# Peptides against a protein of PDB entry 7VSI, part 21

Target 1, 32 residues: chain A of PDB entry 7VSI
Amino acid sequence: EDISEDPSWARVVNLNALLMMAVAVFLWGFYA

## One batch from the design tools (peptide; made by RFdiffusion4, then SolubleMPNN)

Design b2_p14_8_s2 (from b2_p14_8, 13 letters changed)
Fold by OpenDDE base, seed 5:
Structure b2_p14_8_s2 (fold): chain B 32 residues (1-32), chain A 14 residues (1-14)
Amino acid sequence: as target 1 above (32 residues)
Amino acid sequence: TVLAVLAALLALLA
């Protein structure tokens, strides 16, 4: 089974990962 | 924080 990323979906996943990291940093900065 | 704002801006520009 090939697990190679589709280049268009890789961008969508990477953007969502960056958004989640930004939200996590905001929550950490507010509550910690 | 400034770092959180920068992280959010980088997420929007990526």
Scores: peptide ipSAE 0.051, ipTM 0.573, DockQ to the pose 0.240
Fold by OpenDDE base, seed 2:
Structure b2_p14_8_s2 (fold): chain B 32 residues (1-32), chain A 14 residues (1-14)
Amino acid sequence: as target 1 above (32 residues)
Amino acid sequence: TVLAVLAALLALLA
């Protein structure tokens, strides 16, 4: 069974990862 | 904040 990423879902995951990183930086910048 | 909105928009374009 191949573990290769579907290109459409890979984009969705990568965009969500970038959004989570942005939110984390803003929370750190506000509360630290 | 405006910076949060800009970061989200840039993330959507990446």
Scores: peptide ipSAE 0.047, ipTM 0.550, DockQ to the pose 0.161
Fold by OpenDDE base, seed 3:
Structure b2_p14_8_s2 (fold): chain B 32 residues (1-32), chain A 14 residues (1-14)
Amino acid sequence: as target 1 above (32 residues)
Amino acid sequence: TVLAVLAALLALLA
């Protein structure tokens, strides 16, 4: 496999991405 | 995964 994700870091990155998307939706909903 | 999406977006810009 040329590219693989470590299962522990994959969870950390995915959780951070979900948090950032939630923050972005709140900012968009408030300022747009 | 998020990394796969980011890699795909970066590949489109390269």
Scores: peptide ipSAE 0.034, ipTM 0.478, DockQ to the pose 0.045
Fold by OpenDDE base, seed 4:
Structure b2_p14_8_s2 (fold): chain B 32 residues (1-32), chain A 14 residues (1-14)
Amino acid sequence: as target 1 above (32 residues)
Amino acid sequence: TVLAVLAALLALLA
């Protein structure tokens, strides 16, 4: 069973993670 | 990669 990341899905996941981190920082900066 | 980091965190909790 191979757990290696598919290169196309790895990019999608990494971009979504970056967007979620940016949103989290903005929410923290506004409400905290 | 993000999945590798998540897998490492899950491995520490197991």
Scores: peptide ipSAE 0.036, ipTM 0.473, DockQ to the pose 0.048

Design b2_p14_8_s3 (from b2_p14_8, 13 letters changed)
Fold by OpenDDE base, seed 3:
Structure b2_p14_8_s3 (fold): chain B 32 residues (1-32), chain A 14 residues (1-14)
Amino acid sequence: as target 1 above (32 residues)
Amino acid sequence: SIAELLKRLFELLA
């Protein structure tokens, strides 16, 4: 199976991943 | 709308 990513969708996914990681760090800092 | 605002922001950043 080809697991290559479309470059445009890869960028959208990566940006969302960074935003979710930032939210996770704030939740960790608030509750732990 | 909030959805439209988010769409514009993602278009700017991506």
Scores: peptide ipSAE 0.035, ipTM 0.473, DockQ to the pose 0.053
Fold by OpenDDE base, seed 5:
Structure b2_p14_8_s3 (fold): chain B 32 residues (1-32), chain A 14 residues (1-14)
Amino acid sequence: as target 1 above (32 residues)
Amino acid sequence: SIAELLKRLFELLA
């Protein structure tokens, strides 16, 4: 099966990943 | 603002 990413959805997923990493860094910076 | 900074960083990375 082809597991290649749709370019538009790949961008959406990557942006969400970056947002989640940013949230994690802010939580770490505040509580640790 | 920090929101604008983050927006620009995300635009560079994605």
Scores: peptide ipSAE 0.042, ipTM 0.504, DockQ to the pose 0.222
Fold by OpenDDE base, seed 4:
Structure b2_p14_8_s3 (fold): chain B 32 residues (1-32), chain A 14 residues (1-14)
Amino acid sequence: as target 1 above (32 residues)
Amino acid sequence: SIAELLKRLFELLA
């Protein structure tokens, strides 16, 4: 089974991951 | 614009 990512969807996932990490850092900064 | 700066930043990171 090929585990290679489609480049366009990989970008979408990476962008969402970065946004979610930024939100997590802001929440951490607010409560900790 | 701020939106364009953020777009360019995310393009560098992803």
Scores: peptide ipSAE 0.034, ipTM 0.480, DockQ to the pose 0.165
Fold by OpenDDE base, seed 2:
Structure b2_p14_8_s3 (fold): chain B 32 residues (1-32), chain A 14 residues (1-14)
Amino acid sequence: as target 1 above (32 residues)
Amino acid sequence: SIAELLKRLFELLA
Protein backbone atom coordinates (compact mmCIF):
# COMPACT_ATOMS: atom_id res chain seq x y z
CA GLU B 1 0.00 0.00 0.00
CA ASP B 2 1.26 3.49 -0.87
CA ILE B 3 1.32 5.76 2.21
CA SER B 4 2.78 8.79 0.36
CA GLU B 5 1.05 12.12 1.01
CA ASP B 6 -1.00 13.93 -1.61
CA PRO B 7 0.74 17.35 -1.85
CA SER B 8 -2.48 19.41 -1.66
CA TRP B 9 -3.89 17.50 1.33
CA ALA B 10 -0.47 17.57 3.01
CA ARG B 11 -0.67 21.38 2.96
CA VAL B 12 -4.22 21.35 4.40
CA VAL B 13 -3.14 19.02 7.22
CA ASN B 14 -0.02 21.10 7.96
CA LEU B 15 -2.07 24.32 8.13
CA ASN B 16 -4.56 22.71 10.50
CA ALA B 17 -1.68 21.38 12.62
CA LEU B 18 -0.24 24.91 12.92
CA LEU B 19 -3.67 26.33 13.84
CA MET B 20 -4.19 23.62 16.46
CA MET B 21 -0.75 24.32 17.95
CA ALA B 22 -1.58 28.04 18.15
CA VAL B 23 -4.90 27.29 19.89
CA ALA B 24 -3.12 24.93 22.30
CA VAL B 25 -0.54 27.62 23.16
CA PHE B 26 -3.29 30.18 23.79
CA LEU B 27 -5.18 27.75 26.04
CA TRP B 28 -1.97 26.91 27.90
CA GLY B 29 -1.15 30.59 28.32
CA PHE B 30 -4.65 31.42 29.56
CA TYR B 31 -5.31 28.49 31.93
CA ALA B 32 -1.78 27.62 33.14
CA SER A 1 -5.94 44.19 8.00
CA ILE A 2 -5.17 41.65 10.71
CA ALA A 3 -6.77 38.97 8.52
CA GLU A 4 -4.43 39.78 5.64
CA LEU A 5 -1.42 39.77 7.96
CA LEU A 6 -2.36 36.32 9.30
CA LYS A 7 -2.96 35.06 5.77
CA ARG A 8 0.53 36.16 4.71
CA LEU A 9 2.08 34.67 7.84
CA PHE A 10 0.47 31.26 7.32
CA GLU A 11 1.44 31.30 3.65
CA LEU A 12 5.07 31.65 4.75
CA LEU A 13 4.77 28.80 7.28
CA ALA A 14 2.98 26.28 5.02
Scores: peptide ipSAE 0.034, ipTM 0.479, DockQ to the pose 0.164

Design b2_p14_8_s4 (from b2_p14_8, 13 letters changed)
Fold by OpenDDE base, seed 1:
Structure b2_p14_8_s4 (fold): chain B 32 residues (1-32), chain A 14 residues (1-14)
Amino acid sequence: as target 1 above (32 residues)
Amino acid sequence: TIDELLAALAKLLA
């Protein structure tokens, strides 16, 4: 499959995505 | 608001 992900890197990317979403929510809560 | 979100992003990147 052309867009298949390595499971270990998929986990790292997904965790970073969740962390970035949390940071975005805190920035919104602090500055907005 | 979107402008406030952009301001927050700008502060993060400054």
Scores: peptide ipSAE 0.055, ipTM 0.535, DockQ to the pose 0.055
Fold by OpenDDE base, seed 3:
Order: sequence, then structure tokens, then C-alpha cells
Structure b2_p14_8_s4 (fold): chain B 32 residues (1-32), chain A 14 residues (1-14)
Amino acid sequence: as target 1 above (32 residues)
Amino acid sequence: TIDELLAALAKLLA
């Protein structure tokens, strides 16, 4: 079983991960 | 604080 990512979908996932991290930091900065 | 982080997360998911 190969767990290697499709390069195009890997990029989409990584960009969404960065966006979610940014949202988390803004929520922390606003409420905490 | 952790409680404020949890409150922020709860507001995001509400």
C-alpha cells in the first residue's frame, strides 16, 4: 500500500493547512 | 489562556 500523495492534491491540502493556521492565530489574537 | 482558546474554537464551530 503506497501512502504517497498526488502532487496536485498535496498542494491543495498544504495551502488549506496554512489558511487554517492563519485563522487559528487570528482567533487566538482576538479572544485570548 | 487555554479556556479562551477553547472558547474561540467553540465560536468558530458554532
Scores: peptide ipSAE 0.054, ipTM 0.533, DockQ to the pose 0.057
Fold by OpenDDE base, seed 2:
Structure b2_p14_8_s4 (fold): chain B 32 residues (1-32), chain A 14 residues (1-14)
Amino acid sequence: as target 1 above (32 residues)
Amino acid sequence: TIDELLAALAKLLA
């Protein structure tokens, strides 16, 4: 079994990661 | 602070 990411799902995961980072920064900005 | 970050995360996940 190959451990390489499917290119389309890799993009979905990366975009979600960036969105989650943005949310985390806004939460930090609001509560901290 | 880290504790405030954790509190924010907890509020998001609550």
Scores: peptide ipSAE 0.056, ipTM 0.543, DockQ to the pose 0.059
Fold by OpenDDE base, seed 4:
Order: sequence, then structure tokens, then C-alpha cells
Structure b2_p14_8_s4 (fold): chain B 32 residues (1-32), chain A 14 residues (1-14)
Amino acid sequence: as target 1 above (32 residues)
Amino acid sequence: TIDELLAALAKLLA
């Protein structure tokens, strides 16, 4: 199967992943 | 702690 990512969507997904990681760290910092 | 992290995640997803 071809699992190659479209470069434009890969960037969008990566940025969202970074945002979600930041949110997770802030939640950890706030509640833990 | 891990339980507090899980609680934070649960609050986010609720």
C-alpha cells in the first residue's frame, strides 16, 4: 500500500500534532 | 503523577 503523505497535509497534521503536544504539557502542568 | 495526567486528559475530552 502507498502510505506516502501529501506534503501540504503532512504539514497541517504536524502542526496540529505540535499544538496537541503543547496542550497536553499545559494540562500536565496545570493538574499534575 | 500519571493518575493526575489521566484526569487532566479526561477533563479535556469530557
Scores: peptide ipSAE 0.054, ipTM 0.539, DockQ to the pose 0.059

## One batch from the design tools (peptide; made by RFdiffusion4, then SolubleMPNN)

Design b2_p15_1_s1 (from b2_p15_1, 9 letters changed)
Fold by OpenDDE base, seed 4:
Structure b2_p15_1_s1 (fold): chain B 32 residues (1-32), chain A 15 residues (1-15)
Amino acid sequence: as target 1 above (32 residues)
Amino acid sequence: SEALLLALALLLAAF
């Protein structure tokens, strides 16, 4: 089975990962 | 604690 990422979806996933990290930092900054 | 808030923040950001 090929588990290689499709380049277009890899970009979408990476952008969502960055967004997720940003939200995590803002939540930490707001509540901590 | 700060560590628990970080863990919560990471969890909430994932969903």
Scores: peptide ipSAE 0.087, ipTM 0.668, DockQ to the pose 0.119
Fold by OpenDDE base, seed 3:
Structure b2_p15_1_s1 (fold): chain B 32 residues (1-32), chain A 15 residues (1-15)
Amino acid sequence: as target 1 above (32 residues)
Amino acid sequence: SEALLLALALLLAAF
């Protein structure tokens, strides 16, 4: 409860994490 | 080299 996430902000953070991972994979795939 | 490129990709994704 003390560090529980607000459900709306949790969704925003999770979507940003997925976008960051996708960008990382594309950059790795392009330069490696 | 591949590990460095992966690390670079992860860093760049944060910006």
Scores: peptide ipSAE 0.089, ipTM 0.670, DockQ to the pose 0.114
Fold by OpenDDE base, seed 1:
Structure b2_p15_1_s1 (fold): chain B 32 residues (1-32), chain A 15 residues (1-15)
Amino acid sequence: as target 1 above (32 residues)
Amino acid sequence: SEALLLALALLLAAF
């Protein structure tokens, strides 16, 4: 399984993705 | 550009 994700790190990446999306919405709302 | 600054800010927030 060459490109399989470790479940713990997959969770960290997914949470960071959600955080980034939230920050992106705020930045878009404020600066665009 | 303003868009580049926002993209850079998002990248920096990821690390």
Scores: peptide ipSAE 0.076, ipTM 0.646, DockQ to the pose 0.089
Fold by OpenDDE base, seed 2:
Structure b2_p15_1_s1 (fold): chain B 32 residues (1-32), chain A 15 residues (1-15)
Amino acid sequence: as target 1 above (32 residues)
Amino acid sequence: SEALLLALALLLAAF
């Protein structure tokens, strides 16, 4: 458990990762 | 390039 994630912050990070990917895809699709 | 636009998009999405 030396590098185990706090479950609450893990969810926050994962949701932000999904949001970032969605924004990235829309910007890439619009400008590329 | 499309790769640069994707990299920029990822950077902008982080802020």
Scores: peptide ipSAE 0.089, ipTM 0.671, DockQ to the pose 0.117

Design b2_p15_1_s2 (from b2_p15_1, 10 letters changed)
Fold by OpenDDE base, seed 5:
Structure b2_p15_1_s2 (fold): chain B 32 residues (1-32), chain A 15 residues (1-15)
Amino acid sequence: as target 1 above (32 residues)
Amino acid sequence: SLALALALALVLAAY
């Protein structure tokens, strides 16, 4: 219970993580 | 266009 995530904030964090991964792939694809 | 479609699909899958 002490390390349990709030479901609303967990979604915000997960969405931001996926957006960052997408941006990283675009940068890699364009500049590498 | 395909890259944008894939990015949108990932966002929608995580929502």
Scores: peptide ipSAE 0.054, ipTM 0.583, DockQ to the pose 0.401
Fold by OpenDDE base, seed 3:
Structure b2_p15_1_s2 (fold): chain B 32 residues (1-32), chain A 15 residues (1-15)
Amino acid sequence: as target 1 above (32 residues)
Amino acid sequence: SLALALALALVLAAY
């Protein structure tokens, strides 16, 4: 199976991952 | 705030 990433979708996934991590850190910092 | 600045830096780094 080819597991290579399409460059455009790789960027979209990476952006969403970073946004989710930032939100998670803020929620942890504020509510935990 | 520092937290907002760091969040923006992460978004810009991923662009």
Scores: peptide ipSAE 0.056, ipTM 0.590, DockQ to the pose 0.412
Fold by OpenDDE base, seed 1:
Structure b2_p15_1_s2 (fold): chain B 32 residues (1-32), chain A 15 residues (1-15)
Amino acid sequence: as target 1 above (32 residues)
Amino acid sequence: SLALALALALVLAAY
């Protein structure tokens, strides 16, 4: 409970993480 | 090239 995530914000964070990973792969593909 | 891509990824991660 002390380190448990709010389910709504956990979803927002996870979606942002996925989007950032996708962008990072495209940046890698473009510049590397 | 790789260093630039990683730098940009870090900038995006730092928002």
Scores: peptide ipSAE 0.063, ipTM 0.615, DockQ to the pose 0.092
Fold by OpenDDE base, seed 2:
Structure b2_p15_1_s2 (fold): chain B 32 residues (1-32), chain A 15 residues (1-15)
Amino acid sequence: as target 1 above (32 residues)
Amino acid sequence: SLALALALALVLAAY
């Protein structure tokens, strides 16, 4: 498939997404 | 805190 993900890079992206969501929640909790 | 524990749990569950 033209848009298939490499499994190793997919995991890296997913973990970074979750870390960014966690940071965003902490920023929201502190400043809002 | 509970928030930190939940954040860590989500990271570990997605690993």
Scores: peptide ipSAE 0.055, ipTM 0.588, DockQ to the pose 0.426

Design b2_p15_1_s3 (from b2_p15_1, 6 letters changed)
Fold by OpenDDE base, seed 3:
Structure b2_p15_1_s3 (fold): chain B 32 residues (1-32), chain A 15 residues (1-15)
Amino acid sequence: as target 1 above (32 residues)
Amino acid sequence: SLALALTLALLLLAF
């Protein structure tokens, strides 16, 4: 499968995505 | 303020 994710790296990427979403919400809450 | 906060949030999501 040409674009299948390794399960360990998929977890790392998903955790980073959640962290970035949290930081974005804190920036919105602080400056708005 | 809102425009700056949204700009920073979108930049962080892009990197």
Scores: peptide ipSAE 0.073, ipTM 0.658, DockQ to the pose 0.095
Fold by OpenDDE base, seed 1:
Structure b2_p15_1_s3 (fold): chain B 32 residues (1-32), chain A 15 residues (1-15)
Amino acid sequence: as target 1 above (32 residues)
Amino acid sequence: SLALALTLALLLLAF
């Protein structure tokens, strides 16, 4: 079973992860 | 408030 990441999708996932982290920090800052 | 913000953040990260 190959669990290696496709380089194009790895980039999309990483960018989405950064976006979600930014949203999470924004929500924390807004409600705290 | 903080608990709600963290729960919402975690929910968004979970989906």
Scores: peptide ipSAE 0.071, ipTM 0.656, DockQ to the pose 0.096
Fold by OpenDDE base, seed 5:
Structure b2_p15_1_s3 (fold): chain B 32 residues (1-32), chain A 15 residues (1-15)
Amino acid sequence: as target 1 above (32 residues)
Amino acid sequence: SLALALTLALLLLAF
């Protein structure tokens, strides 16, 4: 169990990942 | 361009 994720921080990281993906898709859609 | 937009997206994800 040396690399187990804390469930609360895993959720925070996943939410930030989704926000970053949304911004990335916006940049792709706007400038491509 | 697609390449520029993807570059900006990847930079945003890297920081």
Scores: peptide ipSAE 0.072, ipTM 0.657, DockQ to the pose 0.092
Fold by OpenDDE base, seed 4:
Parts: structure tokens; C-alpha cells; sequence
Structure b2_p15_1_s3 (fold): chain B 32 residues (1-32), chain A 15 residues (1-15)
């Protein structure tokens, strides 16, 4: 089975990962 | 607190 990422979905996933990391940093900054 | 913030961050990453 080819487990290679589709380039369009890879971009969507990476953008979501960046957004989640940004939210995590804001939570750290606000609650810590 | 750092513990609360890290817990919330980890929960966000888990879903």
C-alpha cells in the first residue's frame, strides 16, 4: 500500500498542525 | 499554572 501523502491534503494537515501549535502556545501564555 | 496549560494543549493536540 502506498502511504505517501497527497500534496494537497499534506498542506491542509500541516496548516492545521500550525494552527493547533499556535493555540497551544496561546494557552500556555494565558494560563501559565 | 503550567500544568493546566500543558494539559489543555495536550488535549487540543489529541483531538
Amino acid sequence: as target 1 above (32 residues)
Amino acid sequence: SLALALTLALLLLAF
Scores: peptide ipSAE 0.073, ipTM 0.655, DockQ to the pose 0.094

Design b2_p15_1_s4 (from b2_p15_1, 8 letters changed)
Fold by OpenDDE base, seed 2:
Structure b2_p15_1_s4 (fold): chain B 32 residues (1-32), chain A 15 residues (1-15)
Amino acid sequence: as target 1 above (32 residues)
Amino acid sequence: ELALALALAYLLAAF
């Protein structure tokens, strides 16, 4: 199977990555 | 707290 990224799913994954990083930074900033 | 920062970094690295 070709493991090349589907461009629509790549966008979804990247947006979720940004959201997770933002949440992680807020948790770090509030509790650490 | 460095320990919490590291825990969050490990959670991010799991993906």
Scores: peptide ipSAE 0.097, ipTM 0.672, DockQ to the pose 0.107
Fold by OpenDDE base, seed 1:
Structure b2_p15_1_s4 (fold): chain B 32 residues (1-32), chain A 15 residues (1-15)
Amino acid sequence: as target 1 above (32 residues)
Amino acid sequence: ELALALALAYLLAAF
């Protein structure tokens, strides 16, 4: 259970991951 | 293009 996630923090991390992926796609689209 | 895509992939993998 060392890798078990708290459901509230899992949501925060997932939202930040989605935001980061969106920013990365925009940077790729703009500069590539 | 490819170099920037790779750089972004490495940045994503760092988090």
Scores: peptide ipSAE 0.095, ipTM 0.669, DockQ to the pose 0.098
Fold by OpenDDE base, seed 3:
Structure b2_p15_1_s4 (fold): chain B 32 residues (1-32), chain A 15 residues (1-15)
Amino acid sequence: as target 1 above (32 residues)
Amino acid sequence: ELALALALAYLLAAF
């Protein structure tokens, strides 16, 4: 089975991952 | 405080 990522969807997923990490850091900074 | 922040981070990661 080809599990290769489509380059356009790979970019969307990576950008969403970065946004989620930023939100997690802000939550940690606000509540810790 | 840290436990609450971690719980919220886990909730966000679940979606």
Scores: peptide ipSAE 0.104, ipTM 0.702, DockQ to the pose 0.089
Fold by OpenDDE base, seed 5:
Structure b2_p15_1_s4 (fold): chain B 32 residues (1-32), chain A 15 residues (1-15)
Amino acid sequence: as target 1 above (32 residues)
Amino acid sequence: ELALALALAYLLAAF
């Protein structure tokens, strides 16, 4: 495959994405 | 309220 993700870093990125979405939903719920 | 939701959506879309 010419482009592929390292499985360990893919997990770290995905977890950070989920955390960021959770914070965004919290801010939306708190202020909106 | 909608403006804040849109701002957060644009922030999320930047990543």
Scores: peptide ipSAE 0.096, ipTM 0.669, DockQ to the pose 0.098

Design b2_p15_2_s1 (from b2_p15_2, 9 letters changed)
Fold by OpenDDE base, seed 4:
Structure b2_p15_2_s1 (fold): chain B 32 residues (1-32), chain A 15 residues (1-15)
Amino acid sequence: as target 1 above (32 residues)
Amino acid sequence: SELFELALALFLLAL
């Protein structure tokens, strides 16, 4: 399928997304 | 404002 994800890269992207969201929440909590 | 601080936090994260 043209837009199917490789399972190994999908896990890497999902972990990075979670880390980015955690950093965003900490920045929000610090400044706001 | 809290909305400005949120926008700033998102901007800093995107740099």
Scores: peptide ipSAE 0.087, ipTM 0.663, DockQ to the pose 0.078
Fold by OpenDDE base, seed 5:
Structure b2_p15_2_s1 (fold): chain B 32 residues (1-32), chain A 15 residues (1-15)
Amino acid sequence: as target 1 above (32 residues)
Amino acid sequence: SELFELALALFLLAL
C-alpha cells in the first residue's frame, strides 16, 4: 500500500502549517 | 506564567 503524499496537497498542508505557526508566535508575543 | 500563556494561545488556535 502506498502512503506517499500527493505533491499538490502536501504543499497546501505545509503552507497551512506555516500559517498556524506564525499565528501561534503572534499570540504568544501578545499575551506573554 | 509565560508557559501557561503559550499553552492558552495554542489551545485558542486549535479551536
Scores: peptide ipSAE 0.088, ipTM 0.665, DockQ to the pose 0.080
Fold by OpenDDE base, seed 1:
Structure b2_p15_2_s1 (fold): chain B 32 residues (1-32), chain A 15 residues (1-15)
Amino acid sequence: as target 1 above (32 residues)
Amino acid sequence: SELFELALALFLLAL
């Protein structure tokens, strides 16, 4: 219960994580 | 240098 994840918020967090990783790769590709 | 720039990019995203 204490570490249970709401499935709808899990999806939102996962999508944001993917977007953040994509932005990170673009920044890496631009500066490195 | 490239690993440092990657680490810096990740750090800037986390701010």
Scores: peptide ipSAE 0.088, ipTM 0.662, DockQ to the pose 0.083
Fold by OpenDDE base, seed 3:
Structure b2_p15_2_s1 (fold): chain B 32 residues (1-32), chain A 15 residues (1-15)
Amino acid sequence: as target 1 above (32 residues)
Amino acid sequence: SELFELALALFLLAL
């Protein structure tokens, strides 16, 4: 349980990961 | 190249 994720913070981190992926795709599309 | 531009985009995102 020492490294078990709090389910509310896990959701926040996952949403931020998806946002970061979307930004990466837009940067790729803009410059490449 | 497109690979360089992708790498640059990922690098800029990580800064």
Scores: peptide ipSAE 0.087, ipTM 0.663, DockQ to the pose 0.081

Design b2_p15_2_s2 (from b2_p15_2, 9 letters changed)
Fold by OpenDDE base, seed 2:
Structure b2_p15_2_s2 (fold): chain B 32 residues (1-32), chain A 15 residues (1-15)
Amino acid sequence: as target 1 above (32 residues)
Amino acid sequence: SLLIALSLALFLLAL
């Protein structure tokens, strides 16, 4: 199987990764 | 806050 990223799903994954990082930074900033 | 501004900037770059 080709493991190349579908461009539309790559954007969705990248957005979710960004949101998770933002939440992690907010939690770190509040509790650490 | 700086964190909110940064998060929004990154969000806009990811669109």
Scores: peptide ipSAE 0.076, ipTM 0.646, DockQ to the pose 0.423
Fold by OpenDDE base, seed 3:
Structure b2_p15_2_s2 (fold): chain B 32 residues (1-32), chain A 15 residues (1-15)
Amino acid sequence: as target 1 above (32 residues)
Amino acid sequence: SLLIALSLALFLLAL
């Protein structure tokens, strides 16, 4: 099976990953 | 803060 990503969905996933990383860093900075 | 500026820069690059 081809596992190539659809370019539109790849962008959505990458944006969500960046937002989740930013939230994680802010939570770590606030509570640690 | 530097963290806010960096997070905003990364967000704009990802658009």
Scores: peptide ipSAE 0.073, ipTM 0.639, DockQ to the pose 0.449
Fold by OpenDDE base, seed 4:
Structure b2_p15_2_s2 (fold): chain B 32 residues (1-32), chain A 15 residues (1-15)
Amino acid sequence: as target 1 above (32 residues)
Amino acid sequence: SLLIALSLALFLLAL
C-alpha cells in the first residue's frame, strides 16, 4: 500500500494543523 | 493554570 500523501489532502491537513496550533497557543496564553 | 492550559492544548492537538 502506498502511504504517500495526496497533495490536496496534505494541504488541508497542514492548514488544520496550523489552526489547531494557533488555538493551542491562544488557550495557553489566555489561561496560563 | 499552566498545567491545565498545556494539557488542553495537547488534547486539542491530538484530536
Scores: peptide ipSAE 0.077, ipTM 0.643, DockQ to the pose 0.100
Fold by OpenDDE base, seed 1:
Structure b2_p15_2_s2 (fold): chain B 32 residues (1-32), chain A 15 residues (1-15)
Amino acid sequence: as target 1 above (32 residues)
Amino acid sequence: SLLIALSLALFLLAL
C-alpha cells in the first residue's frame, strides 16, 4: 500500500494540524 | 498577546 502523501493535501493537513494545536494552546491557557 | 502572536506566526509558517 502506498503511504505517500499528495503534496497539496499534505499542506492542507499540516495547516489544519497547526490551527488545531493553536486552538488547543488557547483552550489550555483559558481553562488551566 | 503572546499566544495570539505565536498562533499567527504558526499560521503564517503553514501557508
Scores: peptide ipSAE 0.079, ipTM 0.649, DockQ to the pose 0.485

Design b2_p15_2_s3 (from b2_p15_2, 11 letters changed)
Fold by OpenDDE base, seed 2:
Structure b2_p15_2_s3 (fold): chain B 32 residues (1-32), chain A 15 residues (1-15)
Amino acid sequence: as target 1 above (32 residues)
Amino acid sequence: DELLRLAAALFLLAL
């Protein structure tokens, strides 16, 4: 119970994580 | 420079 996620917020966080991963790869690929 | 870019990428992945 103490670490249970709301399924709607878990989806938002997971989508934001994927977007941040894409941005990080583009920044690394563009400047490295 | 490359280490700083890698560190920035890893920071964004861990954020």
Scores: peptide ipSAE 0.094, ipTM 0.679, DockQ to the pose 0.100
Fold by OpenDDE base, seed 4:
Structure b2_p15_2_s3 (fold): chain B 32 residues (1-32), chain A 15 residues (1-15)
Amino acid sequence: as target 1 above (32 residues)
Amino acid sequence: DELLRLAAALFLLAL
């Protein structure tokens, strides 16, 4: 499949997305 | 201020 996701890279991307969301919520919660 | 600057830097680095 031309756009199939590798399961190991999928995990890295998902963990990075969760980390970014946690930082965004921290900034919003304390400074917005 | 320093914590906000650090958090903003980490956020921008993660994008």
Scores: peptide ipSAE 0.087, ipTM 0.656, DockQ to the pose 0.107
Fold by OpenDDE base, seed 3:
Structure b2_p15_2_s3 (fold): chain B 32 residues (1-32), chain A 15 residues (1-15)
Amino acid sequence: as target 1 above (32 residues)
Amino acid sequence: DELLRLAAALFLLAL
């Protein structure tokens, strides 16, 4: 299957997404 | 403006 995620890279992407969301919430809390 | 600073911060975070 040419679109199957490697489980190790899927975990890295998900952790980066969570970190990005946390930073976005801090920016919203500081500037909004 | 605070909205411009927030928009710039979100844009830089999305790059």
Scores: peptide ipSAE 0.075, ipTM 0.651, DockQ to the pose 0.081
Fold by OpenDDE base, seed 1:
Structure b2_p15_2_s3 (fold): chain B 32 residues (1-32), chain A 15 residues (1-15)
Amino acid sequence: as target 1 above (32 residues)
Amino acid sequence: DELLRLAAALFLLAL
């Protein structure tokens, strides 16, 4: 499919997304 | 105002 993602890069992006969400929740919890 | 500043900080962090 023209929108198929490489499974190795998908994992890297997903891990980065989880790290960004953890930082976002930290900033919200302490500064909002 | 504080929530808008936080939203801007999160947006800049995501760039």
Scores: peptide ipSAE 0.072, ipTM 0.645, DockQ to the pose 0.082

